# Peptides against a protein of PDB entry 4BOS, part 84

Target 1, 163 residues: chain A of PDB entry 4BOS
Amino acid sequence: PVLTRTVVPADNSCLFTSVYYVVEGGVLNPACAPEMRRLIAQIVASDPDFYSEAILGKTNQEYCDWIKRDDTWGGAIEISILSKFYQCEICVVDTQTVRIDRFGEDAGYTKRVLLIYDGIHYDPLQRNFPDPDTPPLTIFSSNDDIVLVQALELADEARRRRQ
Target 2, 163 residues: chain A of PDB entry 4BOS as posed
Amino acid sequence: PVLTRTVVPADNSALFTSVYYVVEGGVLNPACAPEMRRLIAQIVASDPDFYSEAILGKTNQEYCDWIKRDDTWGGAIEISILSKFYQCEICVVDTQTVRIDRFGEDAGYTKRVLLIYDGIHYDPLQRNFPDPDTPPLTIFSSNDDIVLVQALELADEARRRRQ

## One batch from the design tools (peptide; made by RFdiffusion4, then SolubleMPNN)

Design b1_p20_2_s4 (from b1_p20_2, 13 letters changed)
Fold by OpenDDE base, seed 2:
Structure b1_p20_2_s4 (fold): chain B 163 residues (1-163), chain A 20 residues (1-20)
Amino acid sequence: as target 1 above (163 residues)
Amino acid sequence: SAAREAAIAERAALSAALAA
């Protein structure tokens, strides 16, 4: 089994495309972003006390309007929200630092998904199996620490290739 | 593009706010 990267379009919605890919078991749908953005906006709007201006950097309403634009980029706030919504740990391996940021790690989720990030672009990660009839895996056990090691190795390889 | 750079900056700002 090898951990591999699926390159998604380098548009403003790569985070949403990548998250959708992994949580849906390997479905590439670049058109998922508008509904993902609306989902996030609905969640934020539903709890203005938690999703405060201090967290959002703007008013709750301003954030909702902002995230629903088709040209705004998702980041840590959106990942945190999506982690909670999908009830899974979202692990982001950064190719610039070769570190993993774990979202939802203390929530007690039994599942984890992985993204790779280069400071600008997000891509999803999957495990490919030797048997061609076995589909790639995108949802891992939260106890599977081997996949985290593999993600770090993949990020390190990516970093070295840029140098 | 300028629009992309602005979007990246906004994403970074939100990430920083969450990390703070």
Scores: peptide ipSAE 0.021, ipTM 0.604, DockQ to the pose 0.144
Fold by OpenDDE base, seed 5:
Order: structure tokens, then sequence, then C-alpha cells
Structure b1_p20_2_s4 (fold): chain B 163 residues (1-163), chain A 20 residues (1-20)
């Protein structure tokens, strides 16, 4: 079994496309972003006390209008919200630092998904199997720490290729 | 573009603040 990267379009919605890919078991749908943006805006709008200007960098209403644009970028706030929505740990391996940021790790979720991030772009990760009849896996056990090691190895190799 | 780079920088800064 080998962990591999699926390159999604380098558009402003790569985070949403990548998350959708892994939580849906390997479905590439570049058109998923508008509804995911609206979902996030709805959740943020529903809790203005938690999603404050200090967290959002702008007023709650301004953020909601901003995230619904098709040319704005998702980040940690959106990942955190999507982790809660899909009830899974979202692990992001960073190729610049060769570290994994785990979102939802203290929530008690039984599942985890993995993304790879280079500072300006997100891609989904999947485990491929030698058996052609076994489809790639995108949803892992939250106890599967081997996949985290493999993700770090991918990130480290990516970093070395850029050096 | 400058606008795109500014947006990237904004999200990076926000992510760092949330992680701190």
Amino acid sequence: as target 1 above (163 residues)
Amino acid sequence: SAAREAAIAERAALSAALAA
C-alpha cells in the first residue's frame, strides 16, 4: 500500500475540492465549492459570539460575504468547521515544515482524512493498493498512525525535490 | 496578481493566529 497525492485544480477552491474528495471516498468534483462556501457561511453566521472579528479578521457578516465569493481562499477556520461538519479528523501535512496539523484530534472522531499543503495549494491524499480490484482509500481509522508517517515521508520527499 | 497574493497572505496569517 502506497500513500499518493491527487493533484486538484490550482484554483481558489482547492481546499474545498480536496476535502470533498477525501470525505466522499475519492470523488473529484470541482463544482462542489459554492455550496461548501455557503455551508461555512451559514455555520459562521449562526454563532457570532464564537466566530468573532478577532478570529475572522473581519466582522462576522463581512466574512460570510467574503467566503461566499468564488475567488477567496479557505484555511484553518474552514478546515475546523468542515472537520466538525463531517465528524472526522482532518490532518494537513505541510511540505514547507514537514509537520502535520491535526484538526479535530480531541473530538473523539473514529475517522481521519489527509490533505497535503504547500503554502498556497491543497491536495487530497489517498492510499493505493496493489490489488486492482481494491479501490483507493481516503478515509482512515483515527488510530492509523502509519498513514501519518507516510504523509510525512511524502512531504519530506517533496521538500527535498525543491532543494 | 497582487490581489491573489494579498489573499494568500491574509489566510496564511489568519491560520497562524488560530494555531497559536
Scores: peptide ipSAE 0.021, ipTM 0.611, DockQ to the pose 0.076
Fold by OpenDDE base, seed 1:
Structure b1_p20_2_s4 (fold): chain B 163 residues (1-163), chain A 20 residues (1-20)
Amino acid sequence: as target 1 above (163 residues)
Amino acid sequence: SAAREAAIAERAALSAALAA
């Protein structure tokens, strides 16, 4: 078994497409973003005390309007929200630093999913199996640290190819 | 594009705010 990336479209919604891919077990749906944006907006709107201007960089209402635009980019705040919503740890391996940012790591989730990030673009990661009849795995045990090692190796190789 | 660059910058700013 080997960890690989699936390249999703380099559009404004690559984060949402990537998250959708991994949490849905490997379903590539570039059209998923509008609903995911609405979901995030609904969650933010539901808790204005937590999602304050200090966190959002704008008023709660302004953020909700902003994230629902078709050309705005998701980042750490959206990943955190999606981690909570899907009740899984979201691990983002950064090819620029070869480090993993873990979202939801202290929440006690039993599952983790992985993304790869280059400072601009997000892609999903999956484990492929030698048996062609066994579909790729995108949802891992939160105890599976081997997949994190493999993600770091993948990111390091990507970085070396650019250096 | 300029629009994309602005969007990326805004994303980065929000990420920084979350980390604070």
Scores: peptide ipSAE 0.021, ipTM 0.596, DockQ to the pose 0.108
Fold by OpenDDE base, seed 4:
Order: sequence, then C-alpha cells, then structure tokens
Structure b1_p20_2_s4 (fold): chain B 163 residues (1-163), chain A 20 residues (1-20)
Amino acid sequence: as target 1 above (163 residues)
Amino acid sequence: SAAREAAIAERAALSAALAA
C-alpha cells in the first residue's frame, strides 16, 4: 500500500475540504466549507470561557464572524475543534519541517486521519491499494504507526522537490 | 491587500503557537 496526496483547491477553505475528505472516507466536496465554518463558529460561541480572546486572538464574537467568511483560513484552532467533533486524531505532516503535529493524541481516540501541510495549504492523505477495486483508505487505526512513517517519507520527498 | 496579508500572518503565528 502507498500513501498518497489528493490536491484540493487553494480557495481559502482547503483545511475544511481536506478534513471533510478524510473523515468522510475520501469524498472530495469543495462546497463543504460554509457549513463547516458555521459548525466551528457555533462551537466557539458555545464556550466563551474556554475560547477566550487569548486563545482566539480576537473576541469570541469577532472570531465567529471572521471564521464564517469565505476567504479566511482555518488553522490549529479549527483542527483541534474538528478533532473533538469527529472524535478522531488529526495528524498534520508539515513539509517545511518534516514533522507531524498530532491533534487529539491524548483523547484516547481509536481512529486517526492525516493531512499534509506546507505552511499555507492543506491537502488530505489516503492509502491506495494495489487492487484497483479496493477504494483508498483515509481513516486509520490510532495504533497504525506505519502510516505516520509513510507520511514523513511523503513530506520529506515533497520538501526535497521544493528545496 | 494589506489587511488580508495581516490576517494570514496572524493566523499562521497563532496556529504555530497552538501546534507547538
């Protein structure tokens, strides 16, 4: 099996598109962002004590309005929220540093999904199988450390191509 | 625009801090 990258549009909503892709088992839907943005805003608004200005970088209300715009970018805050919402570990391999940032690693989730990040753009990762009739896998066991090694290899190759 | 660039920079910095 080979871990590969599916390039999603660079339309300011790549994080949402990528997360949707992996948690839905490989469904590419660039139109998913508006509802996911609204979901984030709803969760943030529901807990102003935790999602404080110190965490958000702006007031709770300002953040909610901001994230719902179609041209604003999601990041670690959104990944953390989506990890909790979908009850899975979200692993982001960074091509700039060839490191994996793990969100939800201490939550005891049994599943993990993987994204690749270049400092600006997010793409989803999936495992392809030799049998063409076997669909790609996007949801892995949280005990599958081989996929993390493969993600690092993929990121390292991407880094070398740009370096 | 300058506003867009500032927003991107702010988000990148915040995301990096949270991921560390």
Scores: peptide ipSAE 0.023, ipTM 0.605, DockQ to the pose 0.081; fails the geometry check

Design b1_p20_3_s1 (from b1_p20_3, 9 letters changed)
Fold by OpenDDE base, seed 4:
Order: C-alpha cells, then structure tokens, then sequence
Structure b1_p20_3_s1 (fold): chain B 163 residues (1-163), chain A 20 residues (1-20)
C-alpha cells in the first residue's frame, strides 16, 4: 500500500474540498465548499461565548459573514471545527517543515484522515492498494501510526522536489 | 443542499458535544 496525494483545485476552497474528499471516502467535489462554509458559520454562531473575538480574531458575526465568502481561506479554526463535526482526527502534514499537526488528537476519536499542506494549499491523502479492484482508503484507524510515517515520507519527497 | 442543512441542524443540536 502506498500513500498518495490527490491534487484539488487551488480556488480558495481547497481546505473544504480536501476535507470533504477524505471524510466521504475519496469523492472529489469542488462544489462542496459553500455548504461547508455555512456549516462552520452555523456552528460558530451557535456558541458566541466560546467562539469569541479572542478565538476568531473578529466578532462572531463578522467571522460568520467572512467564512461564507467564496474567496476566504480556511485554516486551523475551521479544521478544528470540522474535526469535531465529523468526529475524527484531522492530521495535516506540512511539506515545508515535514511535521504533522494533529487536530482532535485528545478527543478519543477512533478515525483519522490526512491532508497535506504547503503553506497555502491543502490536498487530501489516500492509501492506494496493489489490487486495482480495491478502492483507495481515506479514513484510517486512529491507532494506525504507519499512515503518519507514510505521510511524513510523502512530505519529505515533496520538499525535495521543491529544492 | 438539503443534506448539509440537515447536518447543520444536527450539529446545532449537539453543540455541547462538538465544543468538548
């Protein structure tokens, strides 16, 4: 089995497209972003005490309006929210540092998904199998640490290509 | 979509769980 990257469009919504891809088992749907943005806005709006200006960097209402724009970028706040919503770890491997940031790691989730990040763009990761009739895997056990090693190897290869 | 609207409603209902 080999961990591989699926390149999604660089259309300001790559995070949402990538998350959708992995949590839906490998479905590429660039049109998913508007509804995912609204989902995040709904969750943020539901708890203004927790999602304060200190957390959001803007008022709760301003953030909700901002994240629903089609040209704003998702980041750590959105990943954290999506991790909680989908009840899974979201592991992001960074090609610039060759390190993994794990979101939801202390929540006791049994599943994890993986993204690769280059500082501006997110792509989803999947495990391919030698048997062509076996579909790629995007949802892993939270106990599968081998996939994290493979993600680091993939990120290291990507870094070398940039040099 | 209708599916995402349903998910948003479900998420709102379990807000305490999602924030934990």
Amino acid sequence: as target 1 above (163 residues)
Amino acid sequence: SAAFEALRAAAAARGRELLA
Scores: peptide ipSAE 0.019, ipTM 0.625, DockQ to the pose 0.023
Fold by OpenDDE base, seed 3:
Structure b1_p20_3_s1 (fold): chain B 163 residues (1-163), chain A 20 residues (1-20)
Amino acid sequence: as target 1 above (163 residues)
Amino acid sequence: SAAFEALRAAAAARGRELLA
């Protein structure tokens, strides 16, 4: 089995497209972003005490309006929210540093999904199997540390290609 | 997936917090 990258459009919604891809088992849907943005806005709006200006960097209402725009980028806040919403670890391997940031690692989730990040753009990762009739896997056990090693190897290769 | 949809529904009813 080989861990591979599926390149999604390099638009403002690559994070949402990538997350949707992995949590839906490998469905590439660039049109998913508006709904996911609305989902995040709804979650943030539902808890203004926690999602304060100190956390968001702007008022709760300003953030909700901001994240629903089609030209704003998701980041750590959105990943954290999506991890909680989908009840899975979201592991982001960074090609610039060759390290993995694990969101939701202390929540006790049994599943994890993987993204690759180059400092600007997010792409989803999937495990491909030798049998061409076996579909790629995007949802892994949270105990599967082999996939994390493979993600690091993939990131290291990506880094070397840029040198 | 169906599994994620079920989890999503359950999670939506819970309080939210940032994870890392």
Scores: peptide ipSAE 0.020, ipTM 0.613, DockQ to the pose 0.024
Fold by OpenDDE base, seed 5:
Structure b1_p20_3_s1 (fold): chain B 163 residues (1-163), chain A 20 residues (1-20)
Amino acid sequence: as target 1 above (163 residues)
Amino acid sequence: SAAFEALRAAAAARGRELLA
């Protein structure tokens, strides 16, 4: 078994496409972003006390209008929301630092998914199996630390290629 | 989509979001 990345379009919605890919078991749907953006806006709008200007960097309403644009980027706020929404850890391995940021790690989720991030672009990660008839795995046990090691190896390899 | 609507309904009962 080997961990690999699936390159998704660099269209400002790569985070949403990547998350959708892993939580749906390997379904590439670049058209998923508008509805995911609306979902996030709905959640943010539902709790203006928590999602304050201090958190959002803009008013709640301004953020909701902003995130629904097709050219704005998602980040930690959106990942946190999506982690809770899908009830899974979202683990992001950063190729610039060779670190894994774990979102939802304190929530007690039994599942985790993995993304790889290079500072501007997100891609989904999947485990491929030797048996060609066994489809790649995108949803892992939260106890599967091997996949985290493999993600770090993948990130380190990417960093070395940029030396 | 129908899938998103179903998930949104299920998520409505969840508590406040936490930022990592």
Scores: peptide ipSAE 0.020, ipTM 0.624, DockQ to the pose 0.023
Fold by OpenDDE base, seed 1:
Structure b1_p20_3_s1 (fold): chain B 163 residues (1-163), chain A 20 residues (1-20)
Amino acid sequence: as target 1 above (163 residues)
Amino acid sequence: SAAFEALRAAAAARGRELLA
């Protein structure tokens, strides 16, 4: 088995497309973003005490309006929210630093999914199997640290290619 | 950190949020 990258469209919604891909078991749906943006806005709006201006960098209402636009990009806040919503650890391997940021690490989730991030664009990661009849795996055990090593290898290779 | 907050502010100005 080998960990591979699936390139999703380099549009304003690559984070949402990538998250959707991995949590849905490898379904590429570039049209998923509007609903995911609305979902995030709903969650943020539901807890204005936690999702304060200090956290959001803007008022709760302003953030909700902003994230629902089709041309705004998601980041750490959105990943954190999606981790909580889908009840899984979201691991983001950064090709610039060759580090993994783990969202939801302390929540006790049994599942983890992986994204690769280059400072601008997000793509999903999947495990491919030699058996062509076995579909790629996108949802891993939170105890599967081998997949994290493989993700770091992908990031390191990406960095070397940029040099 | 202050640096992180500055990056967040810059990202917001550009219409996107950066990862930590």
Scores: peptide ipSAE 0.020, ipTM 0.576, DockQ to the pose 0.076

Design b1_p20_3_s2 (from b1_p20_3, 13 letters changed)
Fold by OpenDDE base, seed 5:
Order: structure tokens, then sequence, then C-alpha cells
Structure b1_p20_3_s2 (fold): chain B 163 residues (1-163), chain A 20 residues (1-20)
């Protein structure tokens, strides 16, 4: 079994496309962003006490309007929200630092998904199996540390190609 | 908090409908 990267379009919504891909079991849908942006805005609006201006950097309403724009980029806040929504740990391996940022690691989720990030673009990761008839896996056990090692190796190789 | 969980679950249910 080998961990591989699926390249999604380099548009303003690569994070949403990548998350959708892994949580839906490998479904590539570049048109999913508007709905996911609205979902995030809805979650943020639902709890203005938690999603305060201190966290958002702007008022709750301003953030909701901002994230629903088709030209704004998602980041850590959106990943955290999506982790909670999908009830899974979202692990992001960074090709610049070769480190993994884990979102939702303290929530007790039994599932984890993985993204690869280069500083400006997100892509989803999947496990391919030797048997060609076995479909790739995008949802892993939260206890599967091997997949994290494989993600680090993948990121390290990507870094070496750019340096 | 319990209130946050409640609000999140409500939003999640609505979100599932939105993405369906």
Amino acid sequence: as target 1 above (163 residues)
Amino acid sequence: TEEFRRRLEEARRRGLELLA
C-alpha cells in the first residue's frame, strides 16, 4: 500500500475540494466549494460566542460574508470547522516544513483524513493498494500512525524536488 | 461547552441537508 497525491485544480477553493475528496471517499468535485463555504458560514454564524472577533479577525457577520466569496482562501479556521462537522481528524502535511498539523486530534475521533499543503495549495492524499480491484482509501483509523509516516515521506520527497 | 455542541449539531444537520 502506497500513499499518493491527487492533484486538484489550483483555484481559490482547493482546500474545500481537497477536504470534500477525502471525506467523501475519493470523490473529486471542484464545484463543491460554494456549498462548503455556505456550510462554514452557517456553523460560524450559529455560535458567535465561540467564533468571536478575536478568533476570526473580523466580526462574525463579516467573516461569514467573506468566506462565502468565491475568491477567498480557506485555512486553519475552516479546517477546524470541517473537522468538527465531519467528525474526523484532519491531518495536513506541509511540504515546506515536512511537518504534520493535526486538527481535531483531541476530540476523540476514530477517523482521520490527510491533505498535503505547499504553502499556497492543498491536495488530498489517498492510499493505493496492490490489488487494482481494491479502490483507494481516503479515510483512515485515527490510530494509523503509518499513514502519517508515509505522508511525511511524501512531503519530504516533494520538498527535495523543489530545492 | 454543551451549548456549543448543541449549536454545532444543529448547524451540522443543516449542513448535511445543504450538501445533499
Scores: peptide ipSAE 0.042, ipTM 0.659, DockQ to the pose 0.026
Fold by OpenDDE base, seed 4:
Structure b1_p20_3_s2 (fold): chain B 163 residues (1-163), chain A 20 residues (1-20)
Amino acid sequence: as target 1 above (163 residues)
Amino acid sequence: TEEFRRRLEEARRRGLELLA
């Protein structure tokens, strides 16, 4: 089994496309962003006390309007929200630092998914199998630390290519 | 908090309906 990267479009919604890909078991749907943005806005609006201006950097309503725009980028706040929504760890390997940021690691989730990030763009990661009839795996056990090592290897290789 | 979990679950339900 080999961990590989699927390059998604370099549009403003690559985070949402990438998350959708991994949580849906490898479905590439670049048109998912509007619904994903609306989902996040719905979650934020549902708890204005928790999702305060201190967390969002703007009022709850302003954030909801902002995140639903087609030209705004998602980040750590959105990843945290999506982790809670899908009840899984979202692990982001950074090709600039060769480190993994784990979102939802303290929530006790049994599942994890992986993204690769280069500072401006997100892509999803999947495990490919030797048998061509076996579909790639995108949802892993939260105890599968081998996949994290493989993600670090991908990031390290990417960093070397840039140097 | 229990309130947060309740609200999140409500949002999850609505979200799943939206994405379905």
Scores: peptide ipSAE 0.038, ipTM 0.649, DockQ to the pose 0.025; fails the geometry check
Fold by OpenDDE base, seed 3:
Structure b1_p20_3_s2 (fold): chain B 163 residues (1-163), chain A 20 residues (1-20)
Amino acid sequence: as target 1 above (163 residues)
Amino acid sequence: TEEFRRRLEEARRRGLELLA
């Protein structure tokens, strides 16, 4: 079994495309972003006490208007929201630092998904199996630390190749 | 958006079931 990267389009919605890919079991759908943006905005708008200006860095309304734009980039806040929505850890391995940022790690989720990040672009990660008839895996046990090691190795290799 | 949320949850559930 090998952990591999699937390159998604380098557009302003790569985070949403990547998350959609891993939580859907490996479905590439670059058109998912508008609806996912609206979903996030609805979640944020529904709980202004939790999603305060202190959390968002802007007013609740300003954030909702901002995230629904087609040209705004998702980041840590959106990952955190999506982690809660999908009830899974979202682990982001950074190719620049070769470190993993874990979102939802203290929530007690039993599943995790993995993304790779280079400072501007997100891609999804998947585990390929030797049997070509066995489809790749994108959702892992939160106890599977081997996949985290493999993600670090993948990121380190990417760093060495300046990618 | 409600329909989208439902579809996302169903997809997540199916994904988890495939792991079981």
Scores: peptide ipSAE 0.037, ipTM 0.597, DockQ to the pose 0.022
Fold by OpenDDE base, seed 1:
Structure b1_p20_3_s2 (fold): chain B 163 residues (1-163), chain A 20 residues (1-20)
Amino acid sequence: as target 1 above (163 residues)
Amino acid sequence: TEEFRRRLEEARRRGLELLA
């Protein structure tokens, strides 16, 4: 089994496209971002006590208006929200630092998905199998630490190629 | 929060979850 990257469009919605890809088992949906932006805004708006200005860096309403724009980029806050919504750990391997940022790691989820991040762009990761009739895997056991090692190796290789 | 968890579970029960 080999961990590989699927390159999604380098637009302002790459995070949402990447998350959708992995949670849907490897489905590339270029039109998913508006719906996911609305989903996040709805979750934030429904719990202003939890999603406070201290967390958002802006008022609850300002954030909701901001995230629903088609030209704003998702980040750690959105990943945290999506982790909670999909009830899975979202692991982001950073090619600049060769480290994994884990979201939802202490929530007791049984599943994890992986993204790769280069500082400006997110892509989804998948495990490919030797048998071409076996589809790639995007949803892993939260006990599968081998996939995390493979992600680090992939990120390290990416970093070496760019510097 | 407990309220957050409750709302998420309701959303899943209504088929709003996208996770495969």
Scores: peptide ipSAE 0.026, ipTM 0.619, DockQ to the pose 0.022

Design b1_p20_3_s3 (from b1_p20_3 with T1E E9R H12A N16R N19L)
Fold by OpenDDE base, seed 5:
Parts: structure tokens; C-alpha cells; sequence
Structure b1_p20_3_s3 (fold): chain B 163 residues (1-163), chain A 20 residues (1-20)
């Protein structure tokens, strides 16, 4: 078994496309972003006390209008919300630092999914199997630390290729 | 959180993925 990345379009919605890919078991749908943006805006709007200007960097209303644009980037706020929404740990391996940021790690979720991030672009990760009849795996046990090691190896290889 | 539960119900009805 080997961990690989699937390159998704660099269209400002790569985070949403990547998350959708892994939680749907490997379904590439670049058109998923508008509804995911609306979902996030709805959740943010529902709790202006938690999602304050201090957290958002803009007013709650301004953020909601902003995130629903088709040319704005998602980040840690959106990942946190999506982790809670899908009830899974979202692990992001950064190729610039070879570190993994874990979202939802303290929530007790039994599942984890993985993304790879290069500082501007997100891609989904999947585990491929030797048997061609066995489809790639995108949803892992939260106890599967081997996949985290493999993600770090993948990120380290990417970093070395850029040296 | 109540907001998330409502969102999950709506997403389930729309056929969105929900991990358990």
C-alpha cells in the first residue's frame, strides 16, 4: 500500500474539492464548492459570538459574504468547521515544513482524512493497494498512525524535489 | 452544537457525505 495525491484544480476552491474528495471516498467534483461555501457561511452566521471579528479578521456578515465568493480561499477556519460537520479528523500535511496539522484531534472521532498543502494549494491523499480491484482508500481509522508517517514521507519527498 | 446538527440533517437529506 502506498499513499498518493490526486491533483485537483487550482481554482481557489481546492480546499473544498479536496475535502469533498476524501469524505466521499474518492469522488472528484470541482463543482462542489458553492454549496460547501454556503454551508460554512450558514454555520458561521449561526454563532456570531464564537465566530467573532477577532477570529474571522472581519465582521461575521462580511466573512459570510466573502466566503461565498467563488474566488476566495478557504483555510483553517473552514477546515475546522468541515471537521466538525463531517465528524472526522482532518489531517493536513504541509510540504514546506513537513508537519501535520490535525483538526478535530481532541473530538474523539473514529475516522480521519488527509490533505497535502504546499502553502497555496490543497490536494487530497489516498492509499492505493496492489490489488487493482481494490479501490483507493481515503477514509482511515483515527488509530492509523502509519498513514501519518506515509504522509510525512510524501511531504518530505516533495520538499526534496524542490531543492 | 445545535447549528452543526441542523446542518448535518440538511446535508443528509441532500445526499452529502457524513462520516460516523
Amino acid sequence: as target 1 above (163 residues)
Amino acid sequence: EAAFEAARRAAAEAGRALLA
Scores: peptide ipSAE 0.026, ipTM 0.684, DockQ to the pose 0.023
Fold by OpenDDE base, seed 4:
Formats: sequence, structure tokens, C-alpha cells
Structure b1_p20_3_s3 (fold): chain B 163 residues (1-163), chain A 20 residues (1-20)
Amino acid sequence: as target 1 above (163 residues)
Amino acid sequence: EAAFEAARRAAAEAGRALLA
């Protein structure tokens, strides 16, 4: 089994496309972003006390309007919300630092998904199997540490190529 | 976060996919 990267479009919505890909079991749908942006805005708007200006970097209303734009970038705040919504750990391996940022790691989720990030672009990760009849895996056990090692290997290789 | 959970439930009832 080998962990591989599926390149999604660099259209400002790569985070949403990547998350959708992994949580849906490997479905590439670049058109998923508008609804995911709306979902995040709905959740944020529902609790202005928790999603404060201190957390959002802007007022609750400003954030909701901002995230629903088709040209704004998702980041840690959106990943945190999506982790909680989908009830899974979202692990992001950074090719610049060769480190993994884990979102939802303290929530007790039994599942994890993985993304790869280069500082501006997100892509989803999947495990491929030698048996062609076995489809790629995008949802892993939260106890599967092998997939984290493989993600670091991918990041390290990417970093070497950029040197 | 009662508000978050309420929103999540509403979204789930609308047919959105969840891993849990």
C-alpha cells in the first residue's frame, strides 16, 4: 500500500475540494465549495459568542460574508469547523516544514483523513493498493500511525524536489 | 456548543455526509 496525492484545481477552493474528496471516500467534485462555504457560514452565524472576532479575525457577520465568496481561502478555522462537523480528525502534512498539523485530535474521533499543504494549496491524500480491485482508501483509523509516517515521507520527498 | 450541534444536526438531517 502506498499513500498518494490527488491534485485538485488551484481555484481558491482547494481546501473544500480536498476535504470533500477525503470524507466522501475519494470523490473529486470541484463544484462542492459553494455549499461547504455556506455550511461553515451557517455554523459560525449560529454561535456568535463562540465564534467571536478574536477567533475569526473579523466580526461574525463579516466572516460569514467573506467565507461565502468564491475567491477567499480556507484555513485552520475552516478545517477545525469541518473536523467537528464531519466528526473526524483532519491531518494536514506541510511540505515546507515536513510536519503534520492535527485538527480534532483531542475530540476522541475514531476516523482520520489526510491533506497535503504547500503553503498556498491543499490536496487530498489516499492509500492505493496493489490489487486493482481494491479501491483507494481516504478514511483511516485514528489508530493508524503508518499513514502519518507515509504522509511525512511524501512531504519530505516534496521538500527535496524544491531544494 | 449547543448552537453548533443544532446546526450540525440540521445539516445532517438535510442529507449531508458525516463520517460518524
Scores: peptide ipSAE 0.030, ipTM 0.683, DockQ to the pose 0.023
Fold by OpenDDE base, seed 1:
Parts: structure tokens; C-alpha cells; sequence
Structure b1_p20_3_s3 (fold): chain B 163 residues (1-163), chain A 20 residues (1-20)
């Protein structure tokens, strides 16, 4: 088995497309973003005390309107929210630093999914199997640390290619 | 977060996909 990257469109919604891909078991749906943006806005609006201006960088209402636009980018806040919503650890391997940022690490989730991030663009990661009849795996055990090593290898290779 | 969970449940009930 080998961990591979699936390149999703380099549009403003690559984070949402990537998350949707991994949590749905490998379904590429670039049209998923509007609903996911609305989902995030709905969650943020539900807890204005927690999702304060200090956290959002703008008022709760302004953020909700902003994230629902089709041309705004998601980041750590959105990943954190999606981790909580889908009840899984979201691991983001950064090709710039060759580090993994783990969202939801302390929540006790039994599942993890992986994204690769280059400082601008997000792509989903999947495990391919030698058996062509076995579909790629995108949802891993939160105890599967081998997949994290493989993700770091992908990031390191990506960095070497840039040099 | 009670408010968060309420929103999560509402979203799930609206047919949004959840991790399986």
C-alpha cells in the first residue's frame, strides 16, 4: 500500500473539496463547497461566544457572510470546525515545513483523514492498494501512525522537487 | 459546546454527509 495525492481543482474551495473527498471515502465533488461553507457558517453562528471576533478576525456575522462567498479561502478555523463536525482527526501535512498539523488530536476520535498543504493549496491523501479491486482508503485509524510517516515522506519528496 | 452540537445535529438531520 502506498499513500498518494489526488489533485483537486486549484480554486478557492480546495480545502472543502479535499475534506469532502476524504470523509466521503474518495469522492471528488468540486460542487460540495457551497454546502460546506454554509455548514461552517451555521456552526459559527450557533456559538457567538466561542467564535468571537478575537478568534475569527471579524465579527461573527461578518465571518458567516464572508465564508459563504464562493471566492474566500478556508484555513485552520474551518479545519478545526470540520474536524469537530465529522468527529475525526484531520491531519494536514505541510510541504513547506515537512510537518503535520493535527486538528482534533486531543478529542479522542477513532478516525483520521489526511490532507497535504503547500501553503496555498490543499489536496486529499489516500492509500492505494496493490489489488486493483480494493478501492483506495481515505479514512484511517487514529492509531495508524504509519500513514503519518508516509505523509511526511510525500511532503519531503515534494520539497525536494521544488529544490 | 452545546450550541455547536445542536448545530451539528441540525446539519446532520438536514442530510449533510457524516464520516462513516
Amino acid sequence: as target 1 above (163 residues)
Amino acid sequence: EAAFEAARRAAAEAGRALLA
Scores: peptide ipSAE 0.032, ipTM 0.686, DockQ to the pose 0.024
Fold by OpenDDE base, seed 2:
Structure b1_p20_3_s3 (fold): chain B 163 residues (1-163), chain A 20 residues (1-20)
Amino acid sequence: as target 1 above (163 residues)
Amino acid sequence: EAAFEAARRAAAEAGRALLA
């Protein structure tokens, strides 16, 4: 089995498209972003005490309006929220540093999904199997450390190609 | 978190996939 990257559109919603892809088991839907943006805004608005200006960098209401725009980019805050919502660890391998940032690591989730990030763009990762009748896997055990090693190898190769 | 649980239930009713 080999870990591979599915390139999603390089639009302002690549994070949402990538997360949707992995949590849905490999469904590419670039039109998913508006609803996911609304979902995040709804969660943030529901807890203004936790999602304070200190965390958001703007007022709760300003953030909700901002994240629902079609031209704003998601990041660590949105990943953290989506990790909690989908009850899974979200692992982001960074091709610039060849390091993995783990969201939800301490929550005790039994499942993990993986994204690859180059400093600008997010793409989803999946495991392909030699059997053509077996669909790619996007949801892994949180105990599967091999997939993390494979993600690092993929990121390292990507870095070398750009150097 | 209670807010997340409420959102998860709403998403399930809308047919959105959630992980276990």
Scores: peptide ipSAE 0.026, ipTM 0.684, DockQ to the pose 0.023

